# Designs tried in a protein design run: peptides against a protein of PDB entry 1ZZD. Part 41

Target 1, 109 residues: chain A of PDB entry 1ZZD
Amino acid sequence: FQVVNPYLLRDLVDLGIWDEGMKQYLITQNGSIQGLPNVPQELKDLYKTVWEISQKTIINMAADRSVYIDQSHSLNLFLRAPTMGKLTSMHFYGWKKGLKTGMYYLRTQ

## One batch from the design tools (peptide; made by RFdiffusion4, then SolubleMPNN)

Design b2_p8_4_s1 (from b2_p8_4 with F1V)
Fold by OpenDDE base, seed 5:
Structure b2_p8_4_s1 (fold): chain B 109 residues (1-109), chain A 8 residues (1-8)
Amino acid sequence: as target 1 above (109 residues)
Amino acid sequence: VDFSLLDV
């Protein structure tokens, strides 16, 4: 089931834009606030859903951590619309970045 | 391989 990020909820309340309409909007948008014109960009950047983050960034962060651990990360990647090209890019980019496992787990929307 | 495909 859907759970609203409590910090996001707080910030929306603080902005004075939290109401039933906003709640329904979040439900329909699966938690995304990227389309809201009355939300500051800094909050949009902060509250990106997993589907709104560059997976390259996720891989980069995983690669940065991997040098400090002996085993592969349980790297979770998220794609709304998986394609062969994207999947290939994920695997090879992970490999290029030195990950022991290019992609451990893939989630799709 | 086109790594730009990983960008949102």
Scores: peptide ipSAE 0.067, ipTM 0.670, DockQ to the pose 0.881
Fold by OpenDDE base, seed 3:
Structure b2_p8_4_s1 (fold): chain B 109 residues (1-109), chain A 8 residues (1-8)
Amino acid sequence: as target 1 above (109 residues)
Amino acid sequence: VDFSLLDV
């Protein structure tokens, strides 16, 4: 089942664009608002789904956090359309960034 | 290795 982000729901209501059509749109788009023309870019940036976030950014953030962590932490990566090239890039980039664990969980859409 | 593949 799918759950609508309550904060996203609030913001869409505040924008006055929440209706049954919007609800159905979110369901079909798996929660993505990136394709909505009547939503400010700021909100689109805020409410990215895991499939819409650069995994490079995720790795960068993990590397930054690792400075303050004694042991390896769990790193979850998400790929919409995984390829061997992308997987290789993730592993090597994580290694290059000094992560103790390059990847703990991999999720695919 | 092409790290640009990690970008959305």
Scores: peptide ipSAE 0.064, ipTM 0.681, DockQ to the pose 0.891
Fold by OpenDDE base, seed 4:
Structure b2_p8_4_s1 (fold): chain B 109 residues (1-109), chain A 8 residues (1-8)
Amino acid sequence: as target 1 above (109 residues)
Amino acid sequence: VDFSLLDV
């Protein structure tokens, strides 16, 4: 199932573009607003879905946060089209970035 | 290892 981000909903309402058509659009697009011409780029950057974010960036952010915790994160990675090459890259990059644990939760679309 | 594979 899909649920609309409440903050995204608020911002779309503030823009005055929230209606039934927009709702249906979000459902069909699995929450993505990247294709909407009437949405500012600032909001598009803010409301990227998990499938629209570089997993390299996610690993970077996790590594940064890891400095402040004793135990490893329950790191979630999301791949739209996982391949063995991508998985290998993920493992080695995580190692390179010094993540405490090479284990993470892999989600696929 | 090609880390660019992690980019969307």
Scores: peptide ipSAE 0.064, ipTM 0.655, DockQ to the pose 0.880
Fold by OpenDDE base, seed 2:
Structure b2_p8_4_s1 (fold): chain B 109 residues (1-109), chain A 8 residues (1-8)
Amino acid sequence: as target 1 above (109 residues)
Amino acid sequence: VDFSLLDV
């Protein structure tokens, strides 16, 4: 099931733009607010869905966390439009960053 | 390897 981010909900309410129409919009857009003209860019940057975040950033964050993890952990990556080039780049970038993970879960939209 | 491909 789909759940609206509670912090996003709060901010939309604070903006005074939360209503049933907005709720239905978010449902149809799978939680994305990137297309809303009445939402500040700051909030759009804050509330990116997994498909809207640079996977380079995800890899960087994983690398930063890895120093605190004893065991290899699974990394979930999300590609809206996967290509062989992107897959190769993901693999080598993860390797370059020294991630302690031999298993990548790739999800595509 | 072109890592710019990972940018959105």
Scores: peptide ipSAE 0.062, ipTM 0.650, DockQ to the pose 0.857

Design b2_p8_4_s2 (from b2_p8_4 with F1M)
Fold by OpenDDE base, seed 5:
Structure b2_p8_4_s2 (fold): chain B 109 residues (1-109), chain A 8 residues (1-8)
Amino acid sequence: as target 1 above (109 residues)
Amino acid sequence: MDFSLLDV
């Protein structure tokens, strides 16, 4: 089911661009606001969907947290179009960053 | 290894 991000909703209202058309746009874009010309880049960066975030960044953040985690964490990675090259890169990058779990789940779109 | 493949 679809859940509206209340913070995104507020910011779109504050921008004066929230209406039924915007609602339908967000539904069709699966929550992405990257294609909206009238939304500031700061908000686009803030409200990136998981499909718009560098997996390298996710792995880096996981590595940064890992030193404070006794065992490991269920790190999920996200690829719209998985390839052998991308998967291999993800595994080896996570390994080189010292992750105990480089990928718990792979999510695809 | 080409880790640039992890960027979007």
Scores: peptide ipSAE 0.178, ipTM 0.838, DockQ to the pose 0.887
Fold by OpenDDE base, seed 3:
Formats: C-alpha cells, sequence, structure tokens
Structure b2_p8_4_s2 (fold): chain B 109 residues (1-109), chain A 8 residues (1-8)
C-alpha cells in the first residue's frame, strides 16, 4: 500500500502547491517530485526516491560505515533496469570498497 | 569496469 510522506506533504503545503492534482501527480510518479518545476532543487534533492539515488553513493556510504560494524550490514541495492554490466559493476565496486556484504537484496522496477 | 553505470 502507499504511504504519504508527512514531511513532503508539509513542504508542498508550505509551498502552496498541494492540491488534489498534486496528490494524483505523486501517485502516478510513485512519489517522485523531480519533474515538478515549481519545487526548489533543495527539496528535490531531499525527497529523492530510491530510484533517483546513485547506487554508487549508497555503496560509498555503506563502505564508510562498515569500519564501525564488526560483522556486516544488510546492504540493499536498487536498479530500475538491471543489466549484467550494472550488476557486475555493483558487485566489483562493493568488493573494491571492502564491503563484506556487497548486495543483500536487489530491488528492481 | 565501468562504475558510471552505478549512477542514476
Amino acid sequence: as target 1 above (109 residues)
Amino acid sequence: MDFSLLDV
């Protein structure tokens, strides 16, 4: 089921652009606000969906925190359209970054 | 290996 992000809702209300049309837009865009011209870039950056976040960044953040984790952590990666090249790159990049768990789950659209 | 493939 779909859950409204209450922080995004508040910010869209504060911008004066929240209405039924905006609600329907968000539903059709699976929560993405990247296509909204009247939304500041700062908010677009803040409210990125998982499909709009660089997986390289996710792997980097995982590597950064891994030095403070004795065993390992469940790193999930997300690809809209997985290819063998992307998957291979993800595995080797995570490996090169020293991750014990390079990929726990792969999520796709 | 092309790691640019990891960027959105």
Scores: peptide ipSAE 0.191, ipTM 0.844, DockQ to the pose 0.861
Fold by OpenDDE base, seed 1:
Structure b2_p8_4_s2 (fold): chain B 109 residues (1-109), chain A 8 residues (1-8)
Amino acid sequence: as target 1 above (109 residues)
Amino acid sequence: MDFSLLDV
């Protein structure tokens, strides 16, 4: 199901670019605003989809919080275009960071 | 190992 991000909606309204065409664009782009020329870079950085977020950053954040988690957390990772090199790097990086769960689910596009 | 591969 599709979930409307009310904060993104507000910001697009405030920019004066919200209309039915923008709605259809967002649906077609699965929520990505990276291709919109009239959107400031700050908002593009704020409203990244999961496919636009560095998985290295996600692993780092997981490692940082893991010291405060008694058991483990179901860390999900997202690769738009998985390769053997990326997967190998992901596993070793998570391992080197001391993650108890380096990858629970891998999501691909 | 090149961990830059994990950057989008």
Scores: peptide ipSAE 0.175, ipTM 0.836, DockQ to the pose 0.888
Fold by OpenDDE base, seed 2:
Structure b2_p8_4_s2 (fold): chain B 109 residues (1-109), chain A 8 residues (1-8)
Amino acid sequence: as target 1 above (109 residues)
Amino acid sequence: MDFSLLDV
């Protein structure tokens, strides 16, 4: 089932652009607002879907918190279109950042 | 190794 992000919903209402068309758009775009020309860039940056977030940033954030975690953490990574080059880069980048678990699950679209 | 591939 699909659940709308209540914060996104509120912000779209506050922008005066929430209607049935917007609802259908979000459903069709799997929650992405990146293609909406009338949405401020700040909101586009705030409401990135997992497929729109830099995996490098995710790995960096994982490395930053890893020093405070006893054993390890279940780091999931997301690639819309996985290639051997991307996968290799992700593994080695995570390794170079000192991650115990560089990738627990890989999710692909 | 090219880590720019991680920015999609």
Scores: peptide ipSAE 0.166, ipTM 0.829, DockQ to the pose 0.856

Design b2_p8_4_s3 (from b2_p8_4 with F1V F3Y)
Fold by OpenDDE base, seed 1:
Structure b2_p8_4_s3 (fold): chain B 109 residues (1-109), chain A 8 residues (1-8)
Amino acid sequence: as target 1 above (109 residues)
Amino acid sequence: VDYSLLDV
């Protein structure tokens, strides 16, 4: 099932651009607002979908929080257009950042 | 290894 981010909904309502068309747009775009010309860039930066976030940043965040986790945790990564180069870079970067026995779960759009 | 490939 698909859930609309309630904070995004609020901000779109506050902008006065929320309507049935916007709702359908979000459904077809899987929640992405990056293509909307009437949305401020600050909101676009705030409401990035998993496909719009740098996976390098995700790996960095995982490495940072792993020092506080006793049990091995699995890392979920999301690639819109996976390539062998990206997968290789992902593997080596995770290793370089000191991720231990964690399993990588790759999701593709 | 080109880690920039991990950037969106």
Scores: peptide ipSAE 0.052, ipTM 0.662, DockQ to the pose 0.896
Fold by OpenDDE base, seed 3:
Structure b2_p8_4_s3 (fold): chain B 109 residues (1-109), chain A 8 residues (1-8)
Amino acid sequence: as target 1 above (109 residues)
Amino acid sequence: VDYSLLDV
């Protein structure tokens, strides 16, 4: 079940590049616009899929939030091609950053 | 630990 981000749809329409071909492209690319040459980089940065965001960044943001949270919060991490090395890095990096709870959920593509 | 593996 796939749903096009309504804000992305709006922006693509505003760019004048939304059509049936674009719709099919998004479906085949699982919502990714990173490969589109006619989309500004600013929008590409804004509409990164969970698989296109550095999990280090996610951990960093979680660590930053944890400064203001007494109780542990959930952390969801996403890996398109998980390896033992990546998993190990995720756990240790979270620990290094001082997260009370490391990885709560791991999702794979 | 290679933390670069966390980068996309």
Scores: peptide ipSAE 0.059, ipTM 0.661, DockQ to the pose 0.912
Fold by OpenDDE base, seed 5:
Structure b2_p8_4_s3 (fold): chain B 109 residues (1-109), chain A 8 residues (1-8)
Amino acid sequence: as target 1 above (109 residues)
Amino acid sequence: VDYSLLDV
């Protein structure tokens, strides 16, 4: 099931653009607000869904965390349309960044 | 390896 981020909901209400139409839009867009012209870019950047975040950034953050842990932590990566090229890039980039596990789990949309 | 494929 789909759950709307409560902070996103608050901000949309504060913007005065929350209504039934907006609700239906979010449902059809799987929570993405990137296509909304009446939402400030700052909020779009803040409320990116997992499908809208650079996986390189996620790997970088995981690599930074790995310095302080003994075990390989669970790293979830997200791709809308996985290709062999993307999977290879993700695996080797994680390895290059020093992750004990290049990719623990991959989710697709 | 083309790491640019990881960018959105």
Scores: peptide ipSAE 0.054, ipTM 0.661, DockQ to the pose 0.887
Fold by OpenDDE base, seed 4:
Structure b2_p8_4_s3 (fold): chain B 109 residues (1-109), chain A 8 residues (1-8)
Amino acid sequence: as target 1 above (109 residues)
Amino acid sequence: VDYSLLDV
């Protein structure tokens, strides 16, 4: 099932582009607005789906915030097309960035 | 290790 981000919904309404067609578009696009020509880039940058964010960036952010916590946080990584190469890279990059553990949750599309 | 593989 899919749930539209309520903040995204609000912003689309504010833009005046929310309608049934937009709703169906989001459903078919799994929540992605990246392909919409009538949406400002600022909103596209803000409302990236988990599949549209570099997992390297996710690891970077995790490493940054891990400084402020005692225990390793439950890191979730999302790969649209996982490969052994990507998995290997994730493990070693996490280690390189000093994550407290190499354990994380891998989600695939 | 090629870390660029982590980019979408």
Scores: peptide ipSAE 0.057, ipTM 0.642, DockQ to the pose 0.856

Design b2_p8_4_s4 (from b2_p8_4 with F1M F3Y)
Fold by OpenDDE base, seed 5:
Structure b2_p8_4_s4 (fold): chain B 109 residues (1-109), chain A 8 residues (1-8)
Amino acid sequence: as target 1 above (109 residues)
Amino acid sequence: MDYSLLDV
């Protein structure tokens, strides 16, 4: 089922743009606010969906944490349209960053 | 390797 991010909801209310139309927009856009012209860029950056986050950044953050993790972590990566090139890039980038687990799950949309 | 493919 769909769950509204309460922080996003608050910020949209504070912007005075929360209404039934906005609710339906968010449902249609699967939670993305990137296409909203009247939302500040700061909020767009804050409320990125997983499909709008650089996977390179995710891998970098995982590498940064890895030095403090004894075993490994279940790093999930997300691609709307996976290709052999993207997958190969992910695996080798994670490997070069020293990750024990470069990809636990791949999620697609 | 083209790691730019990991950017959105």
Scores: peptide ipSAE 0.160, ipTM 0.822, DockQ to the pose 0.860
Fold by OpenDDE base, seed 3:
Structure b2_p8_4_s4 (fold): chain B 109 residues (1-109), chain A 8 residues (1-8)
Amino acid sequence: as target 1 above (109 residues)
Amino acid sequence: MDYSLLDV
């Protein structure tokens, strides 16, 4: 089931753009606000969906944390349209960054 | 290897 992000809801209300149309828009866009012209870029950056976040960034953050983790962590990666090239790049990039777990789950859209 | 493929 879908859950409204209460922080996003508050910010959209504060912007004065929350209405039934906005609600339906968010439902149809699976929570994405990137296409909204009246939303500041700062909020667009804050409320990125997993499909709008660079997987390279996720891998980098995982690598940064890994030096403080004895065993390993369950790193999940997200691709709208997976290709062999993307998957290979993800695995080798994670490996080169020294990750013990380069990919625990792959999520696709 | 093209790691730009990891960017959205």
Scores: peptide ipSAE 0.177, ipTM 0.834, DockQ to the pose 0.858
Fold by OpenDDE base, seed 2:
Structure b2_p8_4_s4 (fold): chain B 109 residues (1-109), chain A 8 residues (1-8)
Amino acid sequence: as target 1 above (109 residues)
Amino acid sequence: MDYSLLDV
């Protein structure tokens, strides 16, 4: 089932753009607001879906915290339209960053 | 290796 992000809902209400049309838009866009011209870029950056987040950033953040973890952590990566090039890049980048677990699950769209 | 492929 679908659940609206309550913080996103609040911010859209505060912008005065929340209505039934916006609700239906979010449903059809699987929660993405990137295509909304009347939403500030700051909010677009804040409310990125998992498919809109740089996997490089995720790997970097994983590497940053890994030095404080005893064994390893279950790092999940997300690729819209995976290719051999992207997969190879992800594996080698995670490896070069010293991750014990470069990829636990791969999620694809 | 092109790591720009990791960006969306």
Scores: peptide ipSAE 0.166, ipTM 0.824, DockQ to the pose 0.852
Fold by OpenDDE base, seed 1:
Structure b2_p8_4_s4 (fold): chain B 109 residues (1-109), chain A 8 residues (1-8)
Amino acid sequence: as target 1 above (109 residues)
Amino acid sequence: MDYSLLDV
């Protein structure tokens, strides 16, 4: 089911651009605001969807926190358009970073 | 290995 991000909602209201059209836009864009010309870049950077976040960054953050985790973490990775090159790079990068779990689930769009 | 492929 769809969940409204209350912080995004507030910021869109504060910008004076929240209406039924904006609601429908967000539904059709699966929550992405990257295509909205009247939204500041700062908010676009803040409200990235999982498909708009660097997987390299996710792997880095996973590596950084892994030293504080006793067992392992179920690291999920997200690729809008998976390729053999991306998958290979992802596996080797996670491995080189010393991740116990380099990839638990791969989600694709 | 080109790890830039992991950037969106």
Scores: peptide ipSAE 0.176, ipTM 0.832, DockQ to the pose 0.863

Design b2_p8_5_s1 (from b2_p8_5, 4 letters changed)
Fold by OpenDDE base, seed 4:
Structure b2_p8_5_s1 (fold): chain B 109 residues (1-109), chain A 8 residues (1-8)
Amino acid sequence: as target 1 above (109 residues)
Amino acid sequence: MYVKLEDA
């Protein structure tokens, strides 16, 4: 399903580049703005889709939070093209980082 | 696609 990011919408309006074409572009790009040349890099960094974020970074952030979580967290990981090698690496990396739950859901595209 | 770890 598709959900409008109201903050992204506002920023694109503020940039004066919001129109029907931009809307269709975002739909086609599944929300990604990385390919837009007229969008500042700061906004590109801010509005990364989950597929554009390093899963290693996600695991690191999870590890950072884990010390403040009594039980565990349902960590979701996102891989466009999962392989056994990638999954194994992520599992062991998460384990090495001390995560009780290295991955609860794997989401693929 | 959504896969739970226990189903992997």
Scores: peptide ipSAE 0.009, ipTM 0.401, DockQ to the pose 0.034
Fold by OpenDDE base, seed 3:
Parts: structure tokens; sequence; C-alpha cells
Structure b2_p8_5_s1 (fold): chain B 109 residues (1-109), chain A 8 residues (1-8)
């Protein structure tokens, strides 16, 4: 089921652009606000969906945390259109970064 | 859709 991000909702209300049309837009765009011209870039960066975040960044953040984790953590990666090349690259990149778990779940769209 | 690495 779909859940509205209450912080995003508040910010859109504060911008004066929240209405039924905006609601339908968000539903159609699966929560993405990147295509909205009247939304500040700062908010676009803040409210990126997982599909709009670099997986390399996610891997880097995981690597940064890994030095403080005794065992490992369940790293999840997200690819709209996975290919063997992309997956291989991500696995080896994570491995080179010292990750014990390069990928636990792969999410696709 | 999601896939566990262990299931791949």
Amino acid sequence: as target 1 above (109 residues)
Amino acid sequence: MYVKLEDA
C-alpha cells in the first residue's frame, strides 16, 4: 500500500503547491518530485526516491559504516534495469571497498 | 520485485 511522506507533504503545503493534482502527480510518479519545476533543488535532493540515488553512493556509505560493524549488515541495492554488467560492477566495487556483504537484496523496477 | 543474493 502507498504511504504519504508526512515531511514531504508538509513542505509541499508550505510551498503552496499541495492540491489534488499534486497528490495524483506523486502517485503517478511513485513519489518522485524530481520532475516538478516549482520545487527547489534542495527539496528535490532531500526527497530523492531510492531509484534516484546513486547505488555507488549507497555502497560507499555502507563501506564507511562497515569499519564499525563487527559482523555485517544487510546492504540492499536498487536497479531499475539490472544487467549482468551492472551487477558484476557493483559486487566487485563493494568487494574492493571491503564490504563483507556486497548485496543482500536486489530491488528492481 | 526483489531478489535475495542467496536465491540468485
Scores: peptide ipSAE 0.009, ipTM 0.417, DockQ to the pose 0.034
Fold by OpenDDE base, seed 5:
Structure b2_p8_5_s1 (fold): chain B 109 residues (1-109), chain A 8 residues (1-8)
Amino acid sequence: as target 1 above (109 residues)
Amino acid sequence: MYVKLEDA
């Protein structure tokens, strides 16, 4: 089922752009606000969906915290269109960053 | 089969 991010909702209300049309837009766009011209870039950056975040960034954040994790973490990576090249790149990048687990789950769309 | 990762 669909769940609205309450913080995003608040910010859209504060911007005065929350209405039934906006709700339907968010549903249609699977939560993305990147295509909204009347939303500040700061909010677009803040409320990126997982499909709008660089996988390199996700791997970097995982590497940064991995030094404080004894075992490993269930790192999820997200690719709309996975290829062997992309997967290889992500695995080797994670490996070079010292990750114990370069990828636990792969999510696709 | 290596491709560069996208930048942020």
Scores: peptide ipSAE 0.022, ipTM 0.458, DockQ to the pose 0.115
Fold by OpenDDE base, seed 2:
Structure b2_p8_5_s1 (fold): chain B 109 residues (1-109), chain A 8 residues (1-8)
Amino acid sequence: as target 1 above (109 residues)
Amino acid sequence: MYVKLEDA
């Protein structure tokens, strides 16, 4: 089932652009607002879907918190179109950042 | 083969 992000909903209402068309758009775009020309870039950056977030950033944040984690943490990475090169790069980058678990699950689209 | 990761 689909669940709307209540914070995104409020912001779209505050922008005066929430209607049935917007609802259908979000459904069609699997929650992405990146293609909406009338949405400020700040909100686009705030409401990125998992497929729109830099995996490098995710790895960096994982590395930052890993020093405070006793054993390890389940780090999931997301690639729309995985390639050997991308996977290799992510693994070695995570390794160089000192991650015990550079990738627990890989999610693909 | 190495592919550069996307920028943050």
Scores: peptide ipSAE 0.022, ipTM 0.473, DockQ to the pose 0.117

Design b2_p8_5_s2 (from b2_p8_5, 5 letters changed)
Fold by OpenDDE base, seed 3:
Structure b2_p8_5_s2 (fold): chain B 109 residues (1-109), chain A 8 residues (1-8)
Amino acid sequence: as target 1 above (109 residues)
Amino acid sequence: MYIKLEDA
């Protein structure tokens, strides 16, 4: 089921752009606000969906915290259109970064 | 869709 991000909702209300049309837009865009011209870039960066975040960044963040994790962590990666090349690259990149778990779940769209 | 590596 769909869940409204209450912080995003508040910010859109504060911008004065929240209405039924905006609601339908968000539903159609699966929560993405990147295509909204009247939304500040700061908010676009803040409310990126997982599909709009660089997986390399996610891997880097995982590597950064990995040195403080004794066992391991369940790192999940997200690709709209996965290919063997992309997956291989991500696995080896994570491995080279010292991740014990390069990928636990792969989510696709 | 999601795939768990240990199940792949």
Scores: peptide ipSAE 0.008, ipTM 0.396, DockQ to the pose 0.033
Fold by OpenDDE base, seed 1:
Structure b2_p8_5_s2 (fold): chain B 109 residues (1-109), chain A 8 residues (1-8)
Amino acid sequence: as target 1 above (109 residues)
Amino acid sequence: MYIKLEDA
């Protein structure tokens, strides 16, 4: 199901650009605002979708918190176009960072 | 699409 980000909604209203067209745009873009010319870069950086976030950053954050988790965590990674090279690199990187679970789910687009 | 590690 689709969930509206209330913070994004507020900011778009504050910018005066929220309307039915914007709503439809967000639906068709699966929540991405990167292509909107009337949105400041600061907000584009703030409201990145999972497909727009560096997976290396996700792995780093996972490694950082893993020392405080008793068992492990089901780390999910997201690649628009997975390749053997990307997957291999991510696995070894996660392993070198000490992750117990380098990747549980791979989400693709 | 979701792919589990064991299926990848």
Scores: peptide ipSAE 0.009, ipTM 0.395, DockQ to the pose 0.035
Fold by OpenDDE base, seed 5:
Structure b2_p8_5_s2 (fold): chain B 109 residues (1-109), chain A 8 residues (1-8)
Amino acid sequence: as target 1 above (109 residues)
Amino acid sequence: MYIKLEDA
């Protein structure tokens, strides 16, 4: 089911661009606002979908917090089109960053 | 879709 991000909604209202058309746009774009020319870049950066976030960044954040986790965390990574090469690179990168678990779940689009 | 690493 679709869940509305209340913060995004508020910001779009504050920008004066929230209407039925915007609602339909967000639905068709699966929540992405990256293609909206009338949205400030700051908001585009703030409201990135999982598909728009660098997996390297996700791995880095995981590594940063891993020192405070006794065992491992359920790290999820997201690839639209996974390949053996991409998976290998992510695993080795996570390993080099000291992650106990390089990836628990892989989500594909 | 969520898959475990072993399923990839």
Scores: peptide ipSAE 0.009, ipTM 0.400, DockQ to the pose 0.037
Fold by OpenDDE base, seed 4:
Structure b2_p8_5_s2 (fold): chain B 109 residues (1-109), chain A 8 residues (1-8)
Amino acid sequence: as target 1 above (109 residues)
Amino acid sequence: MYIKLEDA
């Protein structure tokens, strides 16, 4: 299901580019604004979809916060096209970073 | 571990 990001909506309104066409564009692009030429790069960096964020970065951030978590965290990873090689590399990378849970959910597209 | 296919 689709959920409106109210912050993105506000920023697009503030930019004066929010209209029905923009709404339909976002729906078609599954929320991505990376392809919009009239959106500042700062906003593009801020409003990345899960598919546009490096999973290695996600694992790194997970490792950084893991030292403050007693049990473990339900780390979710997102791969458009998973392969055994990618999965293996992510598991071992997370393990080398000291994660107890390298991946709880894998979401694919 | 759970693998879920997202809508595309």
Scores: peptide ipSAE 0.007, ipTM 0.322, DockQ to the pose 0.039

